# Ledger of designs, part 29: peptides against a protein of PDB entry 8YR4

Target 1, 309 residues: chain A of PDB entry 8YR4
Amino acid sequence: PRGSPALQLVVLICLGLMGLERALNVLVPIFYRNIVNLLTEKAPWNSLAWTVTSYVFLKFLQGGGTGSTGFVSNLRTFLWIRVQQFTSRRVELLIFSHLHELSLRWHLGRRTGEVLRIADRGTSSVTGLLSYLVFNVIPTLADIIIGIIYFSMFFNAWFGLIVFLCMSLYLTLTIVVTEWRTKFRRAMNTQENATRARAVDSLLNFETVKYYNAESYEVERYREAIIKYQGLEWKSSASLVLLNQTQNLVIGLGLLAGSLLCAYFVTEQKLQVGDYVLFGTYIIQLYMPLNWFGTYYRMIQTNFIDMEN

## One batch from the design tools (peptide; made by RFdiffusion4, then SolubleMPNN)

Design b1_p10_6_s2 (from b1_p10_6, 5 letters changed)
Fold by OpenDDE base, seed 2:
Structure b1_p10_6_s2 (fold): chain B 309 residues (1-309), chain A 10 residues (1-10)
Amino acid sequence: as target 1 above (309 residues)
Amino acid sequence: MLVSTETEVD
């Protein structure tokens, strides 16, 4: 943000907090590994208690696991409110200025409510797209890359390859299935709008419907429209279940392959029991934000289309 | 399982 050094500092702090979240995503599994190794070695209580306390503190900073947001993420979100408000206001003022530069003929041809709705959609689409890209998509991709590097360096190249193949297949299938299901969602939304429009038109013309004793006919038409909507809703919902199940299968196969390989290396005394637990914990941790990737991709795509209009 | 709740953006 040009013109406010305070907001520039807040942006830098938010970027620093994002870097800290990436570090926590590596440290939390490492500390959990260390707890398992210390328990296996029957280490003294003082060392165990310190490591457990440190792990719980890092886990509080990170959040996740039970659907709770971490302290660092909450602090970032809180600080970002002022930056978002500044950005939103700037976009709103740019759109408003541009609307005032448009020809009188354009304004006379449009209802004021339609113009305001275009302005609000444009502002929300820009601010939403930027927020999802910066705070969800980019961090998730960074965590995957960091994970691949970590497993390739500290385990074996085979673990890095398994994570790479698993995450690449997951992302690819998420995009492909999300694009496929978007057709069903668009058809559902179109039929919902058509069903709602018919209900509104029937109710606005209720005097005419009463005059012709056509209430039973309008109710049956509305029932047919609902049945048609529910058929499309079922396809949309079933396609979402298919997406989630496909994602679960890919992660399950990655966990199976990597866990078997890790178990094998533990039996050969090349890895410790804690390293087996680390692998499983880290993959599950990478999976949690990826569950939302299809939603973010769709929202980005929708917001991008709404910016082109 | 966090079902990817399609937040219907109204």
Scores: peptide ipSAE 0.021, ipTM 0.668, DockQ to the pose 0.343
Fold by OpenDDE base, seed 4:
Formats: structure tokens, C-alpha cells, sequence
Structure b1_p10_6_s2 (fold): chain B 309 residues (1-309), chain A 10 residues (1-10)
């Protein structure tokens, strides 16, 4: 942000905290591996207790691996509130200034409430898009790349290839199925709005409905609208279950292939028992934010459409 | 827990 050195420092601190989250995503599985190896070796209690305490502290800083629940993520989100508010106000003032530069003919042809609604949607869409890209999409892609590099260097090139193929397939299927689902969701939302509008219209015309003794007819029309809505809701919900099941199958196949390969290398004494636990833990941590990728992709698409209108 | 909660952010 030009003009506030304090907000520039906050942005730099937030970027530093994002780098720390990436480091924690690698360190937490390594410390968990070390605990398993120390337990296997029957190490002294003092060394084990220190490593466990350090792991729990790192896990508190990281949180659940979703990038939303850890202390570092919460601190980043807290510091970012001031930057978001500054960005929002600048976008709102730019839109407002631009609206005042528009011709009187443009203003006379539109209702002021419609103009404000377009301005508010535009501001929300820009701010939302930037937040999802910077805090969710880019970090998730970075964690995948770091994971592929880590497994390729410290395990074997075959582990890096399995992770690459599974993540690429997961992302591709998530996008394709999410785009397919968007049609069902739009149809559901349109029918919900039509059903609500019919209920409001019937209630506003209550005196006319009473005069014609048409209550049973209006109730039946409302029932038909609800049944039509529920048919579209079922398609939307069933398509979500299909997305989740497809994601779960890709995860399950990747975890199966990688865990069998890791178990085989442990039986050949090329890897330790801790390395098997590290692989499973690290893969689960990579998949936690990916569960939300379909939601982020949809939100990004909605925000792009709302910014173009 | 639906894994992808499409939380409709209203």
C-alpha cells in the first residue's frame, strides 16, 4: 500500500508468517518421524519428552494443516484485517470516484440502488478473489511442490512421481466435477428464489386469496414448487457426494500405492518405520487444504463473474 | 462431516 509504511511492514510480516507456515508443514512430519524412531530405539525419557513437547508446540503453531486453525495462521489473519480494510476502502473510493465521472445520462438510466449494489459486488469480488488466491490457492500449490521435492530427495524419485500424479489427477477431477456441479447449484438457487418469490406474492395477496377461497390452490402450487426445488437440491447434494467420493478414491489410491511402496522399502531395511509414518502424515496434511479446493475454485469463478458484471 | 462443505457464504 503506497502511503503507509506501517501497513507495508504488516504485509511483509504476513508474507514472513506465510513462509513460516510452509516451513512448519515440513518440520511437523519430521518431528513426528523422530518421535517414532526414538520410541523404536527405546531412547532415554528426557530426549523423548523434549522431542514430544517440541512436536506439540510446532503442531499448535501449524494447527490442522488447513492453514486456517493454527496460531500462525490466526495471527496472519488478525494482522491482515487492517490491510483488507485499507484495500476495501481504496477500491470503494475508486469505484465511487469513477461513478461521479460517468455521464448524467448513465445515472438517469439506472436506479441508484442498482448502482450501489453493482459497486458493493465489485468491491467484494476483488477483495475476495485476492484473499483466496494469496491465502488459499498459492500456499496449497506451494505445499504440493515442496512435498514433491522433499519426497524425491529424501525417499526416492518414485514417491515424488506418485505424489505428482495423485495431486495432478485430484486437482483436474476437482475442477471438472466442480464445473459440472455448478449447473445443478445454479438451477437449485434459481428455483429456491422462485419458490420464495411465490410464497411472498401469495402472502401479499392474502385478501384476494381469501376472497376467492383459493387457499388450497395456493398451498398446492407451493407444494409443487417445493417438490421441484427438492428434486434440484437432491441433484446438487448427490453431485457433492460424488465429488467427495471421487476425491476420497484418488486419496485412497495414492495413499495405498505410496504406503505399500514405503512398507516394502521398510521390509528391505532401506527406510525406517518412522519414514512410513512420515509419508502417511505428510500426505494427509497435503490433502486437508485440497478438500476445500473445489470451494475455492467456485468462489474464484463467482468473484470473476461478479467483477465482469 | 461433508469434506467439501460448500459453505454457502451468504
Amino acid sequence: as target 1 above (309 residues)
Amino acid sequence: MLVSTETEVD
Scores: peptide ipSAE 0.024, ipTM 0.677, DockQ to the pose 0.393
Fold by OpenDDE base, seed 5:
Structure b1_p10_6_s2 (fold): chain B 309 residues (1-309), chain A 10 residues (1-10)
Amino acid sequence: as target 1 above (309 residues)
Amino acid sequence: MLVSTETEVD
């Protein structure tokens, strides 16, 4: 944000809070490991109570595994409202200025409602795309990289390799299946618009429909359009279930491979019982935001297409 | 199974 030092400071604080979220994603599993180890060793109550209290406090800061409900995330979101409003207003004014620079012929060829819709879509697409990239996509990729580094350094290179292969396969399949399902979503949206247009045309021509006593015919055509829409909706929804199941299978295989390897190293006394719990907890924490990655990727693609039109 | 609910951000 050029011109407001206060908003620049808020952006820096938000970036600092994002860094803190990444640190919490590593620390929370570590403290949970330590609790399991202290319980296994039958450690003194005072040490256990301090570690549990610290864990619960860190977990309050982190929030749930989706990252959306933590105190740090909520504070970041709250502070970002002013930055988003400033950015939105700046984009809206740039689009509005550009619309006024366009030829009279361009304006006369379009309805005012279409021009407003172009402006609103342009503003929403730019601001939404930036928000998804900065707050969801980049942090999720950073957490994966941090996870690979952490497991490679503190466990064994084999754990880092399992996480790398699992996450690479997960991301690749998420992109491929999301691109495939986008065709079904586009077909669904096209049929929804066509169904809505038929309903609007029937209502605008209500007098004509009544004059010809064609009410039953219009209702039947609307029913056929709904059935066709529901057939496309089913394909869209079924493709989403297939995406989620594919993602679950990849994470399940990664969790199986890593958990078996961890259990083996615990039996060999190379790792502690708490390290087994850490691995499982950390993989589940990585999975929770990744479940939405297909949605973010689709939204980014849609917003790019809406900016080009 | 965490179903990715498509939150349509309207």
Scores: peptide ipSAE 0.022, ipTM 0.683, DockQ to the pose 0.439
Fold by OpenDDE base, seed 1:
Structure b1_p10_6_s2 (fold): chain B 309 residues (1-309), chain A 10 residues (1-10)
Amino acid sequence: as target 1 above (309 residues)
Amino acid sequence: MLVSTETEVD
């Protein structure tokens, strides 16, 4: 934002808060590990109580992942409202200015309501894409990379390799299945629009339909269009279930392999009981935002298509 | 609230 030093400072604060969230994503599992180790060693109550209190405070700052926003994420979202409003207004004005520069022939061929709907879609698509990239996609990829580095340095290279292979397979399958699913969704949306258009055309011709006593015929045509839509909807919904099950299976296999390896190293006294709990907690923490990765990928693709039209 | 199931946000 070149025109407002105050908004530039807010962006820098929001980026700093995003960095703090990444630090919390590493620290929370570490403190939970330390609690389990202190409990195992029968450590003094004062040390245990301090570590538990610190963990609960860090967990309050972090929150519970994508479904429950922590204090830091809520503060970031609150500060970002002003930046979003500035960005949206700038995009709206750019689109509006561009629409006024378009040829008279382009405007005469379109209804004013269609032009406004194109402008609104374009603004929403750009602002949505930017928000998903900055606040969801980039942070999730950063947390994966930080996780691979952390496990490779502080555990064993085998743990880093398991996380790398699991997350790489998860992301690859998510993309491939989402691209496959997008074909069914596009067919569904096209048939939905066609079904809606038939209903509107039948209602606009109400007098003609009534004059010919053709109500039963129009109802049957509408029923056939609904049945065709539901056949495409079922394919879309079934493909989503397949995506979710594939994702769950990949994470389950990664969790199994890593948990067995961690348990083995604990039995050999190379790792502590707390390190087993850290691994499981950290993998589950990575899994929570990854459940949305297919949605983010789909939204990014949709928003790019809506910007080209 | 983006809900963890890939809810097709229409």
Scores: peptide ipSAE 0.028, ipTM 0.677, DockQ to the pose 0.333; fails the geometry check

Design b1_p10_6_s3 (from b1_p10_6, 5 letters changed)
Fold by OpenDDE base, seed 4:
Structure b1_p10_6_s3 (fold): chain B 309 residues (1-309), chain A 10 residues (1-10)
Amino acid sequence: as target 1 above (309 residues)
Amino acid sequence: ELVSTETEVD
């Protein structure tokens, strides 16, 4: 935001908080490992109590990981409201100014309500796209890269490779299946709008329908439209279940391979029991935001299409 | 289960 140093400072603070979230995503599993190792070693209560208290405090700041309702994430979201409002208002004013520059022929061919709906969709699409890219997609990709580096440096190159292959396969399948699923969702939304429009048109023509005693015909026609909608809704929902199951299977295979390898290294005394717990905790933490990645990808894709129209 | 709920962003 070029005009307000206060909003520039808020953006810098939000970027700093995003960096803090990345640090917490590494520190929380490490502190949890340290608790397990201290419990295994039967360490003195004072050391254990300080480590547990520090872990709980870090976990409160982090929440569940990326996309969770942790204190740092909530504070970032709160501070970002002013930046989002400034950006939205600026985009809205730019769209409104551009609409006034358009030819009289463009305005005469369109209803004012349609023009406003195009402006609102354009503003929402830009603001939504920026928010999803900055707060969800980029942080998730950063956490994956940090995870690969961390496991490659502190465990073994094999763990880094498993995480890399698992995450790459997960992301690729998520994109491909989400793109395939988008066709079913668009068909569903189009049929929903058509079904709603038919209901509105029937109700607006209520006097005519009653005059011809055509209520049963309009109800049956509406029922057929609902059945057609539900057939498309089922395809959308079934495709979502297939996406989630495919994601869960990739997660399960990655967790299985990495957990078996970690357990093997613990049996060989190359790793501690705490390192097994760290691996499982860190992997689960990486997967929590990835469950939403298909939704974010779809929202980004929809927002790009809505900006081009 | 964090089902990727289709949060319809209204």
Scores: peptide ipSAE 0.026, ipTM 0.695, DockQ to the pose 0.385; fails the geometry check
Fold by OpenDDE base, seed 2:
Structure b1_p10_6_s3 (fold): chain B 309 residues (1-309), chain A 10 residues (1-10)
Amino acid sequence: as target 1 above (309 residues)
Amino acid sequence: ELVSTETEVD
């Protein structure tokens, strides 16, 4: 943000907090591993209590693994409100200025409510796109890369490969299935709008429908439109279940392969029991934000299309 | 379980 050093400082603090979230995503599983190892070794209560207290504090900072409920994420979101408001106001003023530069002929051809709706959509689309990219997509990709590096360096290269293959397949299938299901969603939304338009037109022509005693005919047409909508809604919903199940299967296979390999290395005394727990915890932690990746991808795609219009 | 709820953008 040019012109306000205070908002520039807030942006830097928010970036620092995002870096802290990435560090917490590595530290929390490590501390959890250490607890399991200390429990296995029957360590003194003082060491165990300190490690547990430290883990709980780090977990409070991180939140429930989705990041959305963590203290650091909440603090970032709170500080970002002023930056978002500055950005939104700037975009809104740019759109408003541009609308005033448009020809009188363009303004005379449009209703004021339509012009305002275009301005609001444009502002929302830009602000939404930026927020999802910066706070959801980029951090999730960073956490995956950090995870691959961590497992490749501190475990065997095979673990890094499993995480890489699992996450790459997950992301690829998420994109492909999301693009595939977008057709069903568009068809559903088109039929919903058509069904709503028919209902509105029938109600606006209520006197004519009464005059011709055509009420039963209009009700039957509306029923047929609802049945057609529900057939498309079912396809949309079933495609979402298929996406979620595909995602779950990919993570399940990655978790299975890595857990079996970890268990094998624990039997060979190359890894500790805590390392098995770390792997499972870390994979589940990576999975939680990835559940939303398909939603973010679609929202980004929609907002990008809405900015081009 | 965070089901990928399609937030309908109104």
Scores: peptide ipSAE 0.029, ipTM 0.710, DockQ to the pose 0.369; fails the geometry check
Fold by OpenDDE base, seed 3:
Structure b1_p10_6_s3 (fold): chain B 309 residues (1-309), chain A 10 residues (1-10)
Amino acid sequence: as target 1 above (309 residues)
Amino acid sequence: ELVSTETEVD
C-alpha cells in the first residue's frame, strides 16, 4: 500500500510472522525428535523437562501447523485485518468509480440491486483471491520446498526425492481431479439456480396457479427439478470423496515408502528412533494444509474467471 | 481428519 507507512510496516511484520511460521514448521518436528531420543537414551529429567517445555511452547506458537489456530497465525490474522480492510476499501472504491464511468444505458438496463451485488462479488473475489494466494497457497508451497531441502540435507537424498515425488504427484492429481470436478460443480450450481428460480416464479404467480388449480402440477415440476439437482449434487459429492481418497492414497504411499526407509536406516544404526518419528510427524504436518489445496485451486480459478467478466 | 471441505464461496 503506497499511501501508509504504518500499513507497509504491518505487511512487513506479517511477512516476518509468515517466515516464523515456516521456521516453526521445521523446529517443532526437530524438538519432538529430540524428546524421543532423550527418552530412548534415558536422559536426566532436567534435560528432558527443558526439551518438553520448549517443544510445548513452540507447539503453542505453531498450533496444528499451516492454517492452524496457533498464536503466530492468530497474531498474523489479527494484524492483517487492517491491511485487508484497506485493500477491500480500495477495490470497492475502484469498482464504484468504474461503475460511475459506465454509460447511462448500462445503468438503465440493470437493477440497482444487481449492480451492488456485482460490485460486492467483485470486491470479495479480489480480496479472497489475494488472501488465499498469500496466506494459504504460497505458504504451503514454501513448506513443501523447505521440507524437501531439509530431508535432502539432514537425512538422505532419497528422503528428499520421496517427499518431492509424493508432493508433486499429490499436487498434480489434486489439480487434475479438481478440474474434472469443476464440471460437476458448475452443473450443480446451474441446476440449483434454475430450481430456485422456478420456486420463486411459482410463488410469485401464486394467484395464477390457484386460479388454474395447477398446484399439483407446480409441485411435481418442482420435485422433478429437485431430483435433477440431487443427481448433480451426488456427482459433485462423490467426486469430492474420490478426490479425498486419491489424496489420502498418495500421502499414504509417501508415508509408507519414507517410513519403511527410515525404519531400515534405524536398524542399520544410520538414523535414530527419533528420526523415524520426525519423518512421520513432518509428513503429517505437510498433509494438513494440502487437504485444502483443491478448494484453494478452485477458488482461485473461479475468482480469475469472475475478474475477466 | 480435515476432509477437503468445499468452502462454498457465497
Scores: peptide ipSAE 0.029, ipTM 0.711, DockQ to the pose 0.403
Fold by OpenDDE base, seed 5:
Order: C-alpha cells, then sequence, then structure tokens
Structure b1_p10_6_s3 (fold): chain B 309 residues (1-309), chain A 10 residues (1-10)
C-alpha cells in the first residue's frame, strides 16, 4: 500500500489481529484445561465462574476451529476489504497498461471478450493467490510450528515429535493426493467445457437441427456427453473423499498415539486430567483449518497456471 | 467431518 498511510495502518492492524489469532489458538485450550482441572479439584464457584467466563470470551474472539467465524477473524476480514480493493485496482491497472503496450497484431488476433477475460482472470488469480497465502496458508503453518514448540516445552519432547510427524505426514499426503486429484479435476473441467460447447453449437444451429429433424439425435449426443462428464465428476468427488479420509486417518493416528501417551503420563501423575483434554482439543483445533489445505494448494496451483497462460 | 468443499470463490 504505497501512498496511503491509512491503508498501511490497516495492514499493520490486520497483522496484529493475525498475531492475536495465534495467541488465542494457544490460550483457548489452556483455559479449557484449567476449567477441567478446577472441576476435578472441586474448586470454589467464584474461581470456576471467572475461568469459564474468560474461556467463553476467548472462544468468542477465536470462533470455531474453522477460523472463519471468530470475532477477530471477522474484524480482520472487514478491515482487509479496503486493502483488497486497493490491491485489485492496482493489479487491474497494471494488467490494463500492459495490454495497451502489446502489439496491434496481438490485439487483432484476439476477440475483445477474450482480452477482458484474460484481464479479469489475471486480476482475480493474483489477488486470490495473495489472500490464500497470507490469510490461510501462512497462519496454518505458523499454528503448527507454535503447536510443536508449545508441546515440546510444556509437555515432553515426545509430544512435540508426535505433532511434528503427524503434521509433516498430513501435509505431505495432502500435497501428493491433491496433485493426483488435480488430474481428475482437469479431465472433468475439459469434459464440462466440451459438453457446454456441444450444447451451444446445437442451439446456434437450431434451424439446421429442425430442418433435418435431428432433435432426438442432438439430445442423445448431449446425454452421452453428460454421462461421460458424470463419470469424471464421480472420480473427482471420490478422490476428494479419499483425500479427506486419508487426512482423517493421519490425524486419528496422531491423536491416538498422543492421547495414549498423555493418558499414560496422567496415570503416572506427571500430567493432570486437564492436560489430556488440552492435547485432544489442540490437535482438533489444528486439524480444522488443515482440512482446507488441499483446496488452498490446488487453488494456488491453478492460479499460477492461469497467470502463465 | 468437515468435507473440504470447493469454495468456488466467485
Amino acid sequence: as target 1 above (309 residues)
Amino acid sequence: ELVSTETEVD
């Protein structure tokens, strides 16, 4: 945001709110731990009521584990609207200026509607990619690192290792399965475009189709194209379920290993019952945004390919 | 189970 000190301040506030979200992701499980410990110890109502009220307030600020519905996230999104509009306008003007610098031969070889579509795709791809990187990918990676550090320092090195191995395996499998799934999605989109083109060509040639009484033939060819599309759509959807189930299995194994280890340390009186609840709650909180990581990775890859064309 | 819905960003 060069030239507007107000937008620079808004960016700094948004970065501060992102830092606050990271702090809330650690504090909410800690306060939930403290509630469980206070309930176990049969602590006085006044101490319990203050801790519960503080937890509910922190949970309101954090929102649900999807990160999309918390007060801090909503405030960040609201403040970012003006920064996004400024960035979008700047990218759009840069693309438009660059299009005017291109040769007359380049413009004469393309339809005006195609040039506009290239400009709109370019602007949307750049602004979308930046937003996903800054607000979803980087924060999720930061939360994983903070989690590894937290568990290594406050529980035991073994908990930090379990989280590290679980998250590393999760991310690796998410990338590999997403790259594999991208082939099915590309095939689906190609068949969708081909099916749409056939429908448009049939409608543009409506008089010819009527002249030859070929309506039943065109409907049957369209049905065959839809059946072929649905076969590719099924592969795309089934591959998504396989991704989600693979992700769930990795998190389930990490949760099992860490929960058994935590339960063992609670039986040895090295950890409290609240620490068991903290571990489970924190792992589930890390898992919720990670479900979207494959989608973000695919969108980033698609947007990069759309910028190169 | 949070199905990773393709949020089509319109």
Scores: peptide ipSAE 0.026, ipTM 0.695, DockQ to the pose 0.360

Design b1_p10_6_s4 (from b1_p10_6, 5 letters changed)
Fold by OpenDDE base, seed 1:
Structure b1_p10_6_s4 (fold): chain B 309 residues (1-309), chain A 10 residues (1-10)
Amino acid sequence: as target 1 above (309 residues)
Amino acid sequence: SLVSTEREVD
């Protein structure tokens, strides 16, 4: 943010906290591995208790995946409130200034309440898009890259390849199926708006409908519109189930292949029992944010379309 | 639920 050195410092602190979250995403599985190895070796209680306490502390800082906020994520969100408010206000003032520069003909053709709703949607769209990109999409992609590098350097190159192929296939299928699904969702939303408009028009003309005793005809016409909407809603909902199941299958296959390979290398004494647990824990940890990736992708696309209109 | 519930943020 230009003009406030305090807000610039807050942005730098938030970026530092995002880096700390990435470090925690690597450290938490490593400490969990170390606990399993210490338990396997029957290590002394003092070493085990210290490692367990350190793991629990790191897990408190990290939190869980998408939906459970750790201490670092909550602190970042808290500090970001002021930056978001500054950005929102700046975008809102820019949109408002631009609306005042538009021709009188543009304003005369639109209701003031519609103009304000366009401005609010535009502001929310821009601020939402930036927040999703910076705090959800970029961190998730960074965690995948860090995971591939980690497994390629500290494990055999085959593990890095499995993670790469699994995550690339997951992302590609998520995008392709989400784009396919977006067509059904747009058709559903268009039919919903048309059904709502028909209901409003029928209710506004209730005196005319009553005069002609056409109540049964209007009800039947509304029923037909609902049935048509429900046919499109079913396609949208079924396509979501297909997306979720496809995502689950891809991760399941990646987890299976990598877990079998880990188990094999443990039997050959090339890896420890803790390394098997690390792999499974790390893959599940990468999967949790990826469940929302289709939603983020769709929201980004919608927000771009809403900015072009 | 690990289901990608598209939370439609209304």
Scores: peptide ipSAE 0.030, ipTM 0.707, DockQ to the pose 0.460
Fold by OpenDDE base, seed 3:
Structure b1_p10_6_s4 (fold): chain B 309 residues (1-309), chain A 10 residues (1-10)
Amino acid sequence: as target 1 above (309 residues)
Amino acid sequence: SLVSTEREVD
């Protein structure tokens, strides 16, 4: 935001907090590893208690790996409200000024309520796209890259390769299956709108329907439209279950391969028991935001199409 | 649940 140094400082603080979240995503598993190692070695209570207290504090800051419930994420979200409001208002004013520059012929062909709905959709699409990219997609990709680097440097190149292959396959399948599902979702939404329009039209023509005693006929037509909608809804929902199951299988295979390899290295005394727990904990932390990646991809794709119209 | 909940953004 060029016009407010205060908002620029808030953006820099939010970027700093995003960097802190990335550091916490690495540190929390490390501290959890250290607890497991200290427990295995039967370390003195004072050392264990300090490490546990530090872990719990870091976990409070992180918010369980989803980021959404952590103190740092909540603070970032709170500070970002002012930046979002500034951006939203700027986009809204740009759309509004552009609407006033449009020809009288464009306005005469459209209802004021439709124009307002287009403006609101445009504002929401731009602000939503930016928010999903900056706060969800980019951080998730960054955490994956950091994870690959961490495992490659501190464990073995094989662990980095497993995480790379698992996450690359996960992302690729998520995109491909989400694009396939988009057809079913569009068909569902189109039929929902048609079913709703039919119900509204029947109710607006209530007097005519009553005059012809056609109530039973209109109810039957509405039932047929609902059945057609439910058939499309089922395809959409079933395709979502298929996506989720595919995602779970990919993560499960990555977790299995990496956990077996880690267990093998622990048996050879090349890694500690805590390193096994670290790997499992870190993969689960990466998995939590990835569950939403298909949703973010779809929202980005829909918002991009809505901006081109 | 770790299920990809498609949050429909209303």
Scores: peptide ipSAE 0.030, ipTM 0.701, DockQ to the pose 0.502
Fold by OpenDDE base, seed 4:
Structure b1_p10_6_s4 (fold): chain B 309 residues (1-309), chain A 10 residues (1-10)
Amino acid sequence: as target 1 above (309 residues)
Amino acid sequence: SLVSTEREVD
């Protein structure tokens, strides 16, 4: 934000909080590992109690992983409200000024309500896209990279390879299936709008419908439009279930391969029981935001299309 | 729930 040092400081604080979230995503599994190891070793209660208290405090700050409602994430979201409002207002004023620079022929061919709807869509699309990129997509990719590095350095190169292959496959399938689903969602939304428009037009022409005793005909036409909508809604919903199941299978296979390898290394006394728990906990934390990645990808695509129109 | 419900956040 040019011209407000206070908002620049808030942006820097939000970036610092995002860095803290990345650190917490590594520290929380480590502290949980340490608790399991201390319990296994029958460590003194004082050491265990301090480690548990520290873990619970870090977990409160984290909120359960990337995209969770932890204290740090909530504080970041709260501080970002002013930055988002400033950005939204700046984009809205830029769109409004640009609309006033457009030719009289452009304005005469359009209704004022359509022009305002274009401006509102443009503002929402820009602000939404930036928020999804900065707060959801980039942090998730960063956590994956940090995870690959962490497992490669502190476990074995094989764990880093499993995480890399699983995450790469997950992201690729998520993108491909989400892009394939977009056609079903667009068809559903188009039919929803057409069904709503038909209902509004029928109700606006209520006197004419009554005059011709055409109520049964209008109800039947509305029923046919609803059935057509529900057929498209079913395709959208079924394609979502297919996406989620595909994601779940990739996650399940990755978790299985990594967990079996970890259990084998624990049996060979190369890793501790706490390291098995760390692996499972860390992988679950990586997968939590990835469940929403298809939604974020779709929202980004929609926002790009809405900016081009 | 691991189901990415398309919650349209209104």
Scores: peptide ipSAE 0.027, ipTM 0.677, DockQ to the pose 0.362
Fold by OpenDDE base, seed 5:
Structure b1_p10_6_s4 (fold): chain B 309 residues (1-309), chain A 10 residues (1-10)
Amino acid sequence: as target 1 above (309 residues)
Amino acid sequence: SLVSTEREVD
């Protein structure tokens, strides 16, 4: 941000915290491996207790799940609030200034409520898009690349290849199925807007409906519109389950191939039992944020279309 | 079941 050195420092701290999250994503599986190896070797309690305590502390910093609510992520989100507010205000003022530069003919042709709705959609779309790209999409892609490099360097090159093929197939299928789902979502949203418009028109014309004793007819017409909406909603929801199941299948196949290969190398004494646990843990950690990738891609596409209109 | 609930964060 130009003009506030304090906000520039906050952005640099947030970038540093994002780098720390990437380091934690590698360190947490390594410490978990070390615990499993120490348990297998029947190591002294002092060494085990120190490694377990260090792991739990790193896991507290990392968090876990689809929305990692770890300490580092929460601290980043907290610090970013002021940067988001500054960016939002800047975009809102730019849109407002641009709207005032538009011709009187443009303003007379539009209702004030439509102009405000365009401004609010524009501001939310730009700020949301930037936040999803910087904090979710780019970090997830970085974690995949770091994972491929890590497995290629510290495991056999075959593990790096399995992760590369699995994640490439996952991302490709996520994009393709999300684009296919977007058609069903657009049809659902169009029918929702049409159903809402009919309800509003019926309520605005309440006196006319009552005069003709047409209440039962309007209720039946609204029921038909709801049934049509629910048929489109079912297609949207069923397509989401299909996306999730396709994603689960790809990760399951990658996990199967890599776990069998790891188990084979453990039987040959080339890898330790802890390395098997590390591989499974790391793949699951990569999978958790990737579940949202289809959502981010859809939101990015929707926000781009809403910016062009 | 790894149902990715697409939480549209409103």
Scores: peptide ipSAE 0.027, ipTM 0.700, DockQ to the pose 0.481

